# Peptides against a protein of PDB entry 3WG5: the designs that were tried, part 108

Target 1, 218 residues: chain A of PDB entry 3WG5
Amino acid sequence: LAKNIVYVAQIKGQITSYTYDQFDRYITIAEQDNAEAIIIELDTPGGRADAMMNIVQRIQQSKIPVIIYVYPPGASAASAGTYIALGSHLIAMAPGTSIGACRPILGYSQNGSIIEAPPKITNYFIAYIKSLAQESGRNATIAEEFITKDLSLTPEEALKYGVIEVVARDINELLKKSNGMKTKIPVNGRYVTLNFTNVEVRYLAPSFKDKLISYITD
Target 2, 218 residues: chain A of PDB entry 3WG5 as posed
Amino acid sequence: LAKNIVYVAQIKGQITSYTYDQFDRYITIAEQDNAEAIIIELDTPGGRADAMMNIVQRIQQSKIPVIIYVYPPGASAASAGTYIALGSHLIAMAPGTSIGACRPILGYSQNGSIIEAPPAITNYFIAYIKSLAQESGRNATIAEEFITKDLSLTPEEALKYGVIEVVARDINELLKKSNGMKTKIPVNGRYVTLNFTNVEVRYLAPSFKDKLISYITD

## One batch from the design tools (peptide; made by RFdiffusion4, then SolubleMPNN)

Design b2_p15_5_s4 (from b2_p15_5, 9 letters changed)
Fold by OpenDDE base, seed 1:
Structure b2_p15_5_s4 (fold): chain B 218 residues (1-218), chain C 218 residues (1-218), chain A 15 residues (1-15)
Amino acid sequence: as target 1 above (218 residues)
Amino acid sequence: as target 1 above (218 residues)
Amino acid sequence: GSSGIILDVQGYNPK
């Protein structure tokens, strides 16, 4: 029986237009090989709203399930990362990771203080994050609180509140726990049942450009 | 008589946090040497709002006059670049350059279409750009139209409408034309009369990091 | 530091 392929790729750092290119490249590779899924190991403090929205859209357009895995321990899906996760087919978190802190900001001032977003921006992103949660059958109330209270959750809290689907220590545990789960959003208009019974895990490496950008932004 | 120093530096590309670091570095060098002014040759399509606001603030905090010069021909001070210019002590443009197109956006969609900013974002930036124009004694009505009409102006139009102070073909013409002008905003709480009668022009080079980032973003 | 959702003020440059 032909082994189903599961791709694993890492995305670390700020969400930018380049991060979109990474998502697009990784998902495209996995689509071309008719993978069972792609797992994106995500560690981000957040980033640009446009890149985030484009990434969400790219995930929603995927021909295969895209699993966001907040990994390794110490990683976060903060701000833009939370939106991306909420836009994905399945969310997993490793112990010792976090999700949330989704308050939109204009940025950071020279003194490091937050430049607050005007209320209508905040309201726009409240509506947006709630839509992502609702569409994926996740907790829209908590999604709103990620903005209004700048809430951050542990994996255990996020699971308990119905924000995420899996807590897993590693890829093997993730595959085991997510096996037989339905995607929280459609794939090509259909909810897919994940089949990880006989899978080959393939890791996608960062491109040369990816490595260079990471070197500069780290 | 000790020659007054005028620094010239180039900033090209998207306005980012790294662009802020460039502005800060360049202005700091010029401040340390008690320069008569620093001229920033600016060519930007725009960029991040936070970086823009921080750059504006850094310019306003400068101990010396910061002149924004939209240069060379074909360059633009688009979007974020216009705000930066309006926040500066003097604006110059070379023939064949442009300024304006300041509509705030959330970004670009995957198909390249603009993701429109919600009205309150637009209103926030209208208020902000008008404040910059008013504080500098520049045309606040046109500044608003840079957003509401997505207006772009030629150097001749921008000069005519009182958006900019100088049209100059090169640094020498800029120095000649701006000599004896008062800064449009205060330097250390005082309007400074520019003295370019006996100046040494010093060019600041991009750092190694600057070159590397430019290589990646270009 | 956690980067909030940062908005762009970019000019329309049709690539």
Scores: peptide ipSAE 0.036, ipTM 0.520, DockQ to the pose 0.652; fails the geometry check
Fold by OpenDDE base, seed 4:
Structure b2_p15_5_s4 (fold): chain B 218 residues (1-218), chain C 218 residues (1-218), chain A 15 residues (1-15)
Amino acid sequence: as target 1 above (218 residues)
Amino acid sequence: as target 1 above (218 residues)
Amino acid sequence: GSSGIILDVQGYNPK
């Protein structure tokens, strides 16, 4: 039987327009090959709201399941990363990762202190993150608390609270555990049952541009 | 008589944390040399709110006058650039430049359409931009209209409405016209009268990092 | 690490 392809790509660092381009490129490649899914290994402290929202939209427009995998251990899906995850077809986390801390900020002062977002911004993003959670059948209360309490969760907590679907140590365990799971949101208008029984894992490398941007933003 | 130094540096592109680093570096160099002023040739479509606010604060903390010069012809101080300008000690524009279009946005959709900011964000930035205008003795009504009407002005209009202080074709004309002007905000708690009668113009080059970032963000 | 959703104050950005 012909092996189905699962793509794996890494997205690391701040969420920006360049991160959107990475998502778009990676998903497009996987779509072109009619992959069973793409797994995005995500490690982000957060980033821009617009890029985040666009990435969420791009994921939701995907012709294939997009799995956000907070990986490796020590990685986070912080802030924007949480929104992206909540907007995806499946969330996985490696042990020793985190998700949450979604309080919107205007940014950082010169001394590194947070410039708080106005309450209306906060409320907007509360509504937004709750919508993502609700649409994906994930815990909307916790999603709100990611903002209101600036809550961060372990993989085990996130799983327990129904924020994520999988805790996995590596890609192989992820594939094994997610095999037969339904996507939390539709793919082309349908909830897809993942089939990872006979798959080839294909890793996507960052482009030269991706590497350059990462080097600068690090 | 020993020549006073005026530094000139270019800031081009999106306003980001890297842009803040550029401002900080350039101003610091000029401060270290006890320059009469630094002129920042600004060309920006806008950028991040946090970086903008930090840049404004850095300018206001400057030990020397910081002149924002929208240059060359065809350049803009759009959005974040307008805020930066309004936060500065003096604003100049070259003919054929623009200032304004300050409506805060969450960003751009995949199709390039604007994701509008919630009204509360808009109101926050209205208050902020008006404060900058008021503190600098500039037209706070127009500053508000930069947001509420997404207004953009020519140099001539901006001068007429009391948004800017100088229209100048080049650095030489800028120095000539701004000579004897008082800064619109204090320098070290005092309004400074600019003295450009006997100055040496010293251009600051972008760092390698600055060039690399510019290349990527272009 | 600093987590945040950062807003843009941006005019027309030609994509």
Scores: peptide ipSAE 0.036, ipTM 0.521, DockQ to the pose 0.636
Fold by OpenDDE base, seed 3:
Structure b2_p15_5_s4 (fold): chain B 218 residues (1-218), chain C 218 residues (1-218), chain A 15 residues (1-15)
Amino acid sequence: as target 1 above (218 residues)
Amino acid sequence: as target 1 above (218 residues)
Amino acid sequence: GSSGIILDVQGYNPK
């Protein structure tokens, strides 16, 4: 029996292998408790492509809906964060957040300039991000433009263009607005209608290890 | 006339000169609009002592109440963040956050070990943090122990020991719980009773510059 | 273990 529990956890900073571990831990906890959903409050400037792809896979393998919430105001789902969002069961954004800027790079030069990815890599990620958008019924054209134009969108624009599903200022508004929505991707092979009627919100804190690694990687 | 507006802004990451600019910008906006208060959602591992002291001074010079809210769950007001909190008009923490660990260091050695601050510096910051606690009517003994024992507290402990004023899971609960509280330090020479009855919550987003610098410094 | 939390005082010369 699905407990009327919604978990909320935060993922902040660079997308790394450790970010994968955080996603895995949080989703696993929520799965074990048969939660209605987990909301991940995401604030990331991006990160590693490998970690991003693993996170997307972990979300897709989730036994419960995973909602990416670009939160709080001022947060972004930049670069890798956009991919993760597009791979999730629902995307929400708080006012004053952003999504996009997904162009892959090889890194930064010693002078702080971007080292461009070769066309092969760029094209790979164009195909990948379009796939995520298509699978989730989101705007694949805009998804491509997140790379090709390094486009960034406001919550309102992202909603308007069909990139995201909800604009919400807090968890309560998110739950209210997303109640009755269908997941944009399947959960255990089925599209789930979110039921946020009379839910208990439970916050998951980062582990001590999570805090330490975040501190080391930031 | 005080507008029934409460601003909410986020400050995340290392405490730097740029963090000062963020505080200044956000507080200035809220001052200009004669807001009832500004809530700063703070998540920091610490940072520069100079920037911290400037931020504290900027808060103390605020024409409106500045509430430091250690938020969201998983956030910390670590090191410099604790000083900033203790220098603010009200401290709130979300469940699963932490405050403390205030021992000053000179930096990290090449092997990642801490370079200890000399007793002169440590004692300076002990005096400083105790001053902040005393001026705000908060627990000066615990404030000292944040340095001498590198103590970190949960929200519940911090509340119990009189380090902070509110434990709240979201902005709405924070506003509800802090309504009618007096600021712990003066605003324009007067202790203000917070009035969060029928307030409009306005979120301030980081500027493009703020986002860029956060990205560079993280 | 040291919390790894640093208050960097390098820029601060206490007078």
Scores: peptide ipSAE 0.026, ipTM 0.248, DockQ to the pose 0.117; fails the geometry check
Fold by OpenDDE base, seed 2:
Structure b2_p15_5_s4 (fold): chain B 218 residues (1-218), chain C 218 residues (1-218), chain A 15 residues (1-15)
Amino acid sequence: as target 1 above (218 residues)
Amino acid sequence: as target 1 above (218 residues)
Amino acid sequence: GSSGIILDVQGYNPK
């Protein structure tokens, strides 16, 4: 019998190889306990393409649903965060958050200006982000415009346009609204209907290593 | 009258936005003094694609010849370093150095394993590295194989195959062997014949900021 | 924090 457990973990800051480790650790804990789902509270300006793609793959390989929750108010799932969200089983946003701004960059110049990615790279990520949207039954046109127009959406717009599934103020509202929803991508080859009736919420804290890395990258 | 001055500066470690700042600072100093050339002693395992492309552009915009010298023995111009070299006015290598290994990566997984770049990205950098080789009259087939075969060459092989122009043990031998060579790319729209007869060698030290950044990224 | 998808062109340094 699946334990009526939902894990909640926070991932904040830049998406790096260490962020992949956090995702892997958190999902693994939730898998080991046969949780109903894990909710990742995400607040990121973006980060590395490699880490992003690995995180997407790790989410897709999860034995349980992985819910990306852009939280708290003021948070963003910018750039890499948007790809991760689109690669997840369910996306939620809190009021006053944002999603989008997905144009790939080669990085920053000395003065902090963006070095634009060449067209071939941009076109790759257009195809990639559209595939994530299409596979999850989300708006592939908007996903493309996250790159081509550097588009950012509010939770209300993202819901309206079919980018995300839930707008929720907190974990309790998220659980209530997502109860009975089907995952937008398969879990172990099957679409799962979320059952958040009488669930125990368990919070996962960042490890000491996770805290140290966040401090260095801030 | 061009001052018979040749600047020498060292760039060691990962190619980042801070490495661009070092290139820009060093080239700017040499430009301001109307130097005959600047020699950059390069030792890098690679780094960021953005910083690499910006550095290539900065070299191509130089008012003076920029010579990449893979130095000392044991050094490498790996990955990003190879692109930078191929984008420069002249490449030299010391015995016991290497050049190549240019396969683009999205980065490293948690365990430090390479996350491969998707084919579109790889194909972009194949076209890019070939363009650098072709524009500089260097071996575009080998440049492609630096990616497709993850090829690394010795100085002797690189010279033999027309990837580089000089094998030299030290600055004095480099100046002697490259004297009278034409730059492989233009300086301000013109190919320059290097004149290292009776030159003053001036060494540029890293700034305090350069040293601090190197220490943090190591 | 830096926005964007960043690519690396790094060589394998076998330690």
Scores: peptide ipSAE 0.036, ipTM 0.483, DockQ to the pose 0.475; fails the geometry check

Design b2_p15_6_s1 (from b2_p15_6, 8 letters changed)
Fold by OpenDDE base, seed 5:
Structure b2_p15_6_s1 (fold): chain B 218 residues (1-218), chain C 218 residues (1-218), chain A 15 residues (1-15)
Amino acid sequence: as target 1 above (218 residues)
Amino acid sequence: as target 1 above (218 residues)
Amino acid sequence: MVLGIEPISFKDVKR
């Protein structure tokens, strides 16, 4: 029996327009091969709101399920990363990771202090993040508190509070635990039941450009 | 008589955190040498709001006058570039350049359409850009219209409307025309009269990192 | 999270 294909790709670092290009490329590859799903290993401190919103849109337009996996231990889906996760078909976290801290900021001052976003901006993103949570059947109260209280959660807390769907140590455990789960948002207008029985895992490497950008941003 | 030193550096491309680093580096070099001024040749389509605000702050904290020069012909100080210019000690434009188009957007959709910023965000940046204009004695009405009407101006219009201080074809004409002008904002709490009599012009080259980033973003 | 200001054309990223 032909194996179901699952792609795995890594996205690490700040969310930028280049991160959008990475998401687009990875998802496109997986779409072209009619993969069962793509798993994006995500480790991000956050980044640009525009890039984040475009990434969410790209995920929601995917022809296949996009799973955000906060991985490895020590990684986080912080700020923009949380929005991306909440906009995806399934969220998993590895033990020792975190999610949240979504308060919009205008940036950092020269002394490293946070420049606060005006209330109007904050309220916009509260509405936006709550919308993502509601659309995916995830905890909208906690989503709001990711902003209002700058809340961050452990995987266990996030699972308990209905923010994420899976806690998994590695790809194998993720596949095992998510097998048979329905996507939290539609794929092409329909909720899809994941089939991770007898799958072939294919790892996507970053492009040369991706590596170069990472080198420059690190 | 010891020549007054004027530095000239180029910043081209999208306004990002890396652009902040460029501004910081260039201004720091000029400060260390107690330059009469630094001229930043600017060509930008815009970029990130946070980076823009940090750049404005860095300019305002400069120990020497920072002159934004929209150059060469065909260049623009668009969007974030306009804010940067309005936050500077003097604005010059070359013939055939433009300034304006400052409407905040959340980004571009996959089809290339603009995702509009919510009114709350737009209003914040209206207040911000008007503040920059008022503080520098530049046209606050036009500054607002850079957002509300997505207005763009020629150098001649910008000069006429009191948005900029100088139209100049090249560095020599800029130095000539701006000689004896007072800065539009303070340097270390005082308005400085520019002295471009008997100056030595020193060009700062982009760092290797700057070149690499430009290559990746182009 | 940082906001973008127009014209941030994502399309002008030269493919």
Scores: peptide ipSAE 0.025, ipTM 0.493, DockQ to the pose 0.156; fails the geometry check
Fold by OpenDDE base, seed 2:
Structure b2_p15_6_s1 (fold): chain B 218 residues (1-218), chain C 218 residues (1-218), chain A 15 residues (1-15)
Amino acid sequence: as target 1 above (218 residues)
Amino acid sequence: as target 1 above (218 residues)
Amino acid sequence: MVLGIEPISFKDVKR
């Protein structure tokens, strides 16, 4: 019996146009091999809004479920990472990780202080993050507070408040716990029940270009 | 008689946080040497809004006049470059250059199409660019049209419409034509009459870091 | 190619 394949790939660092290319490459590989799902191990402090929105769109257009897994312990889905997670088919977090802190900024001043985004921009992203939460059946009030209060949550809090679906220590526990769950957004117009019975896990390596750009942006 | 010093520095490429660092470094050097002015030869297709706003602020806080010179022929002050120019003490353009195209975008889709900015963001930057024009006594209507019509202008048009102050083929002609002009925004709270009689021109070179980052972002 | 202004960045949280 042909084993169901689950891909696992890592995305670490700032969200940029290159990060979009990584998502696109990883998802495309998994789609071509008719994988049951792809798990993206995400560790990001944030990044660019344009890249983030493109990534969300790419996830929503995926022919297979895309699971965002905030991993390993100590990692975060901060800022842009939270938006990406909220746009995905399933969110998991490892113990010792965090999610939130989504307030948009224009950047940093010379003294390292934050340049505040104008209310019009902030309100746009409030509406956007709430839409992601609502579309995925997640807590839209907390999603808004990720911006308005710059809220950050632990995995236990995020699960309790209905922001995420799974707390898992590793890939095996993630697969076990998410087995039988429905995707929080549709795959090709349908909500999919995940079947991780008798799956083969395949790890995707970053390309040489991925490694180089990650090194330069860090 | 101690010759009045004018610094000339080049900023080319995308507007990023690194571009801010370049502006800051160049202006700081010129301030420390009590230069009569600094001329920034600008050639940019645009870039990030946060970096742009920081650059504008840095120019406005300058202890000396900062002249934006769209140079050489074939160069542009496009998008973010226009905002920077409108925030400066004097704008000059060489023949064969352009200014404008200031419509904000969220980025590019996978197919290369533009992701449109929401009206709230667009309206914010309309207000912002108009404020820069008004504060500098330049044409605020045209400044708005740089966004609403994505308008681009030649040097002759920009001069005619009161967007810029000087059309000059080279640094010598720029100094000659701008001699006796008042800055369009204050320097330390006062509008300065430029005195380019008997000046020494000093060129600032980009740092090694500046060269490296420019190469990576191109 | 004229690049549009990309207006918004997200806060980088220090790990």
Scores: peptide ipSAE 0.031, ipTM 0.406, DockQ to the pose 0.777; fails the geometry check
Fold by OpenDDE base, seed 1:
Structure b2_p15_6_s1 (fold): chain B 218 residues (1-218), chain C 218 residues (1-218), chain A 15 residues (1-15)
Amino acid sequence: as target 1 above (218 residues)
Amino acid sequence: as target 1 above (218 residues)
Amino acid sequence: MVLGIEPISFKDVKR
């Protein structure tokens, strides 16, 4: 019997249009191979709202489950990363990672100070993040507080409050713990029960372009 | 007598944090050499608001006149580029270029459609662009219409309506026509009369990093 | 392609 394939890919850095391309490429590869799921190891401090929204939409349109895994230890799904996670089929976090701090900003001034977003924008993203949480059956109150209080959570807190589904130290533990879980949003209109029994893990490497862009943006 | 030096640099592509770094680097070099001015050949379809605002601020803090030159033919100072131009000491355009289309957007959807900015953001940038125009003695009504009507102007129209100061086919014509003009905003608190008599033109090349980033973002 | 002035950026926690 063809081994259930699980793809693993890493996305690190700011959420940009290029990050969208990475998500799209990785998910497309996994879709083509009818993978059981793709795990995206995410480490991001944030990024662009438009790219974030596009990534969320791409995840929601995926033919396979997309698992966001905040990894490795020290990583974060901060700002835009939290929205992406909340838009995914399953969220996992490694110990020593963080999620939250979702207050929208217009950017940074020359002095490094935050340029605040107008209340209308903040309210828009409050509604948006709450919608993502509600649609995925996650804690919409905490999701709102990611913005209103600029809240950041540990994996243990996020799990406790029903923001995420799994705390896992590594891919093996993630697969073990998420086996038999239902996706928090539909895949092709259906909630999928994950089957990670006898899976083959395939790692997707960043393209040369991915490496070059990361080198330039770092 | 040490020849009056005029630096010329090219900035092409989207307005990003890297574009800010380019502006900062170029202006700093010209400042260090006590240049008469720096001419930035600008070709941009737009970009990030925060980067744009930072660039405007950097220009306003310049120790020397910063001339924005929309060049070559076919180039534009679109969107963020218009704000940058309006924040500069002098605007020139080559024939066959354009300026305007300054409506703020949140970004582009997956289908390529524009995600509209909330009215509050639009109003903020209307006030901002009008302020830039007023501070520089340029046409604030047209500046507003760059947003409200998404107006784009030819060099001839922009000159006619008092948005820009010079139409020039090349650097030589620009220097000739702008010689004796006063900067539209102060340099170190004083309006400077440009002296382009017996000037040495020095071209600043993009750094290797600049070339690499442009290659990646193109 | 006129790129909109304001992509709302979300807070970069590293900055």
Scores: peptide ipSAE 0.026, ipTM 0.539, DockQ to the pose 0.705; fails the geometry check
Fold by OpenDDE base, seed 3:
Structure b2_p15_6_s1 (fold): chain B 218 residues (1-218), chain C 218 residues (1-218), chain A 15 residues (1-15)
Amino acid sequence: as target 1 above (218 residues)
Amino acid sequence: as target 1 above (218 residues)
Amino acid sequence: MVLGIEPISFKDVKR
């Protein structure tokens, strides 16, 4: 019997329109090969709201489960990354990572100070993030606090409070722990039970364009 | 008597954080050389609100007059570009250019449809754009309509309605027509009367980084 | 570290 394939790809850095292209490309590859799932190793400090919302939509439209894995240790799913995670089929975090800090801002001033979003914008994103949490059966109270209290959580806290589903040190442990879990949102209208009993892990590499943009933004 | 220097630089494309860096670099060069003014040839379809607001702030903090010149023919100061223009010391447009279409959006969906901003955000930017117009003595009613009616204007209309100050075919005509005009906002707390009677025009070239980013984004 | 959602964009008229 042909082994079920699980794809693994890395998305690191700011959430931009280019990040959307990466998500789209990676998910499309995994869809075309009828993968059991794709695991996106995510490390982001945040980014653009438009790109974030497009990414969430792309994930929700995925023909296969998309697992957001905050990895490696030291990584974060900060700001936009938290929204992306909450919009995904399963959230995992490695020990030593963080999630949260979701307060919307208009940007940074020349002196590095935050330009605050008007309260009305903040309230919009409170509603949005709560919606993502509720749709995924995750803790909507904490989701709100990611904004209102600028809350950041450890993996252990996030698991405890029902924000995430898995704490795992590596891909192997992630596969082991998530095996048999149901997706937190539907895949093509159905909640899927993950089957990682006999899987081949395939790593996707960044494209030349990915490398070029990474070089410029880093 | 040492000729007064007028710098000219081009900013083309989407308004991003990199665009801010370009504005900052160009204005800084002109400031350091105690230029009479800097003319920014602007051609933009829009971009990020944060970058736009930072650019406006940078312009308002300039030690020298910053003239936004929508150029060449076919160019636009669309969306974010309109805000930048309204935040500047003088606005000029070449024949065959446009200004306006300032409605804020959250982004584009996968199908290319606009994700609308919540009304509360739209209202915030109505207030913001009106503030820019009022501060510069420009038509605040039209500024609002740039959002509420998604209004776009020709140079002739923009001049007629008091949105811009100059219609000019080229840099020479711009200098000629703007000579003796007062800045629409203060420079270091004072409204400056432009003196272009004996000026040397110096063109600023894009940096290597500018060229690289342009290559990637185009 | 860029923390925060930049919620607002403007229409790209050329799109």
Scores: peptide ipSAE 0.036, ipTM 0.305, DockQ to the pose 0.769; fails the geometry check

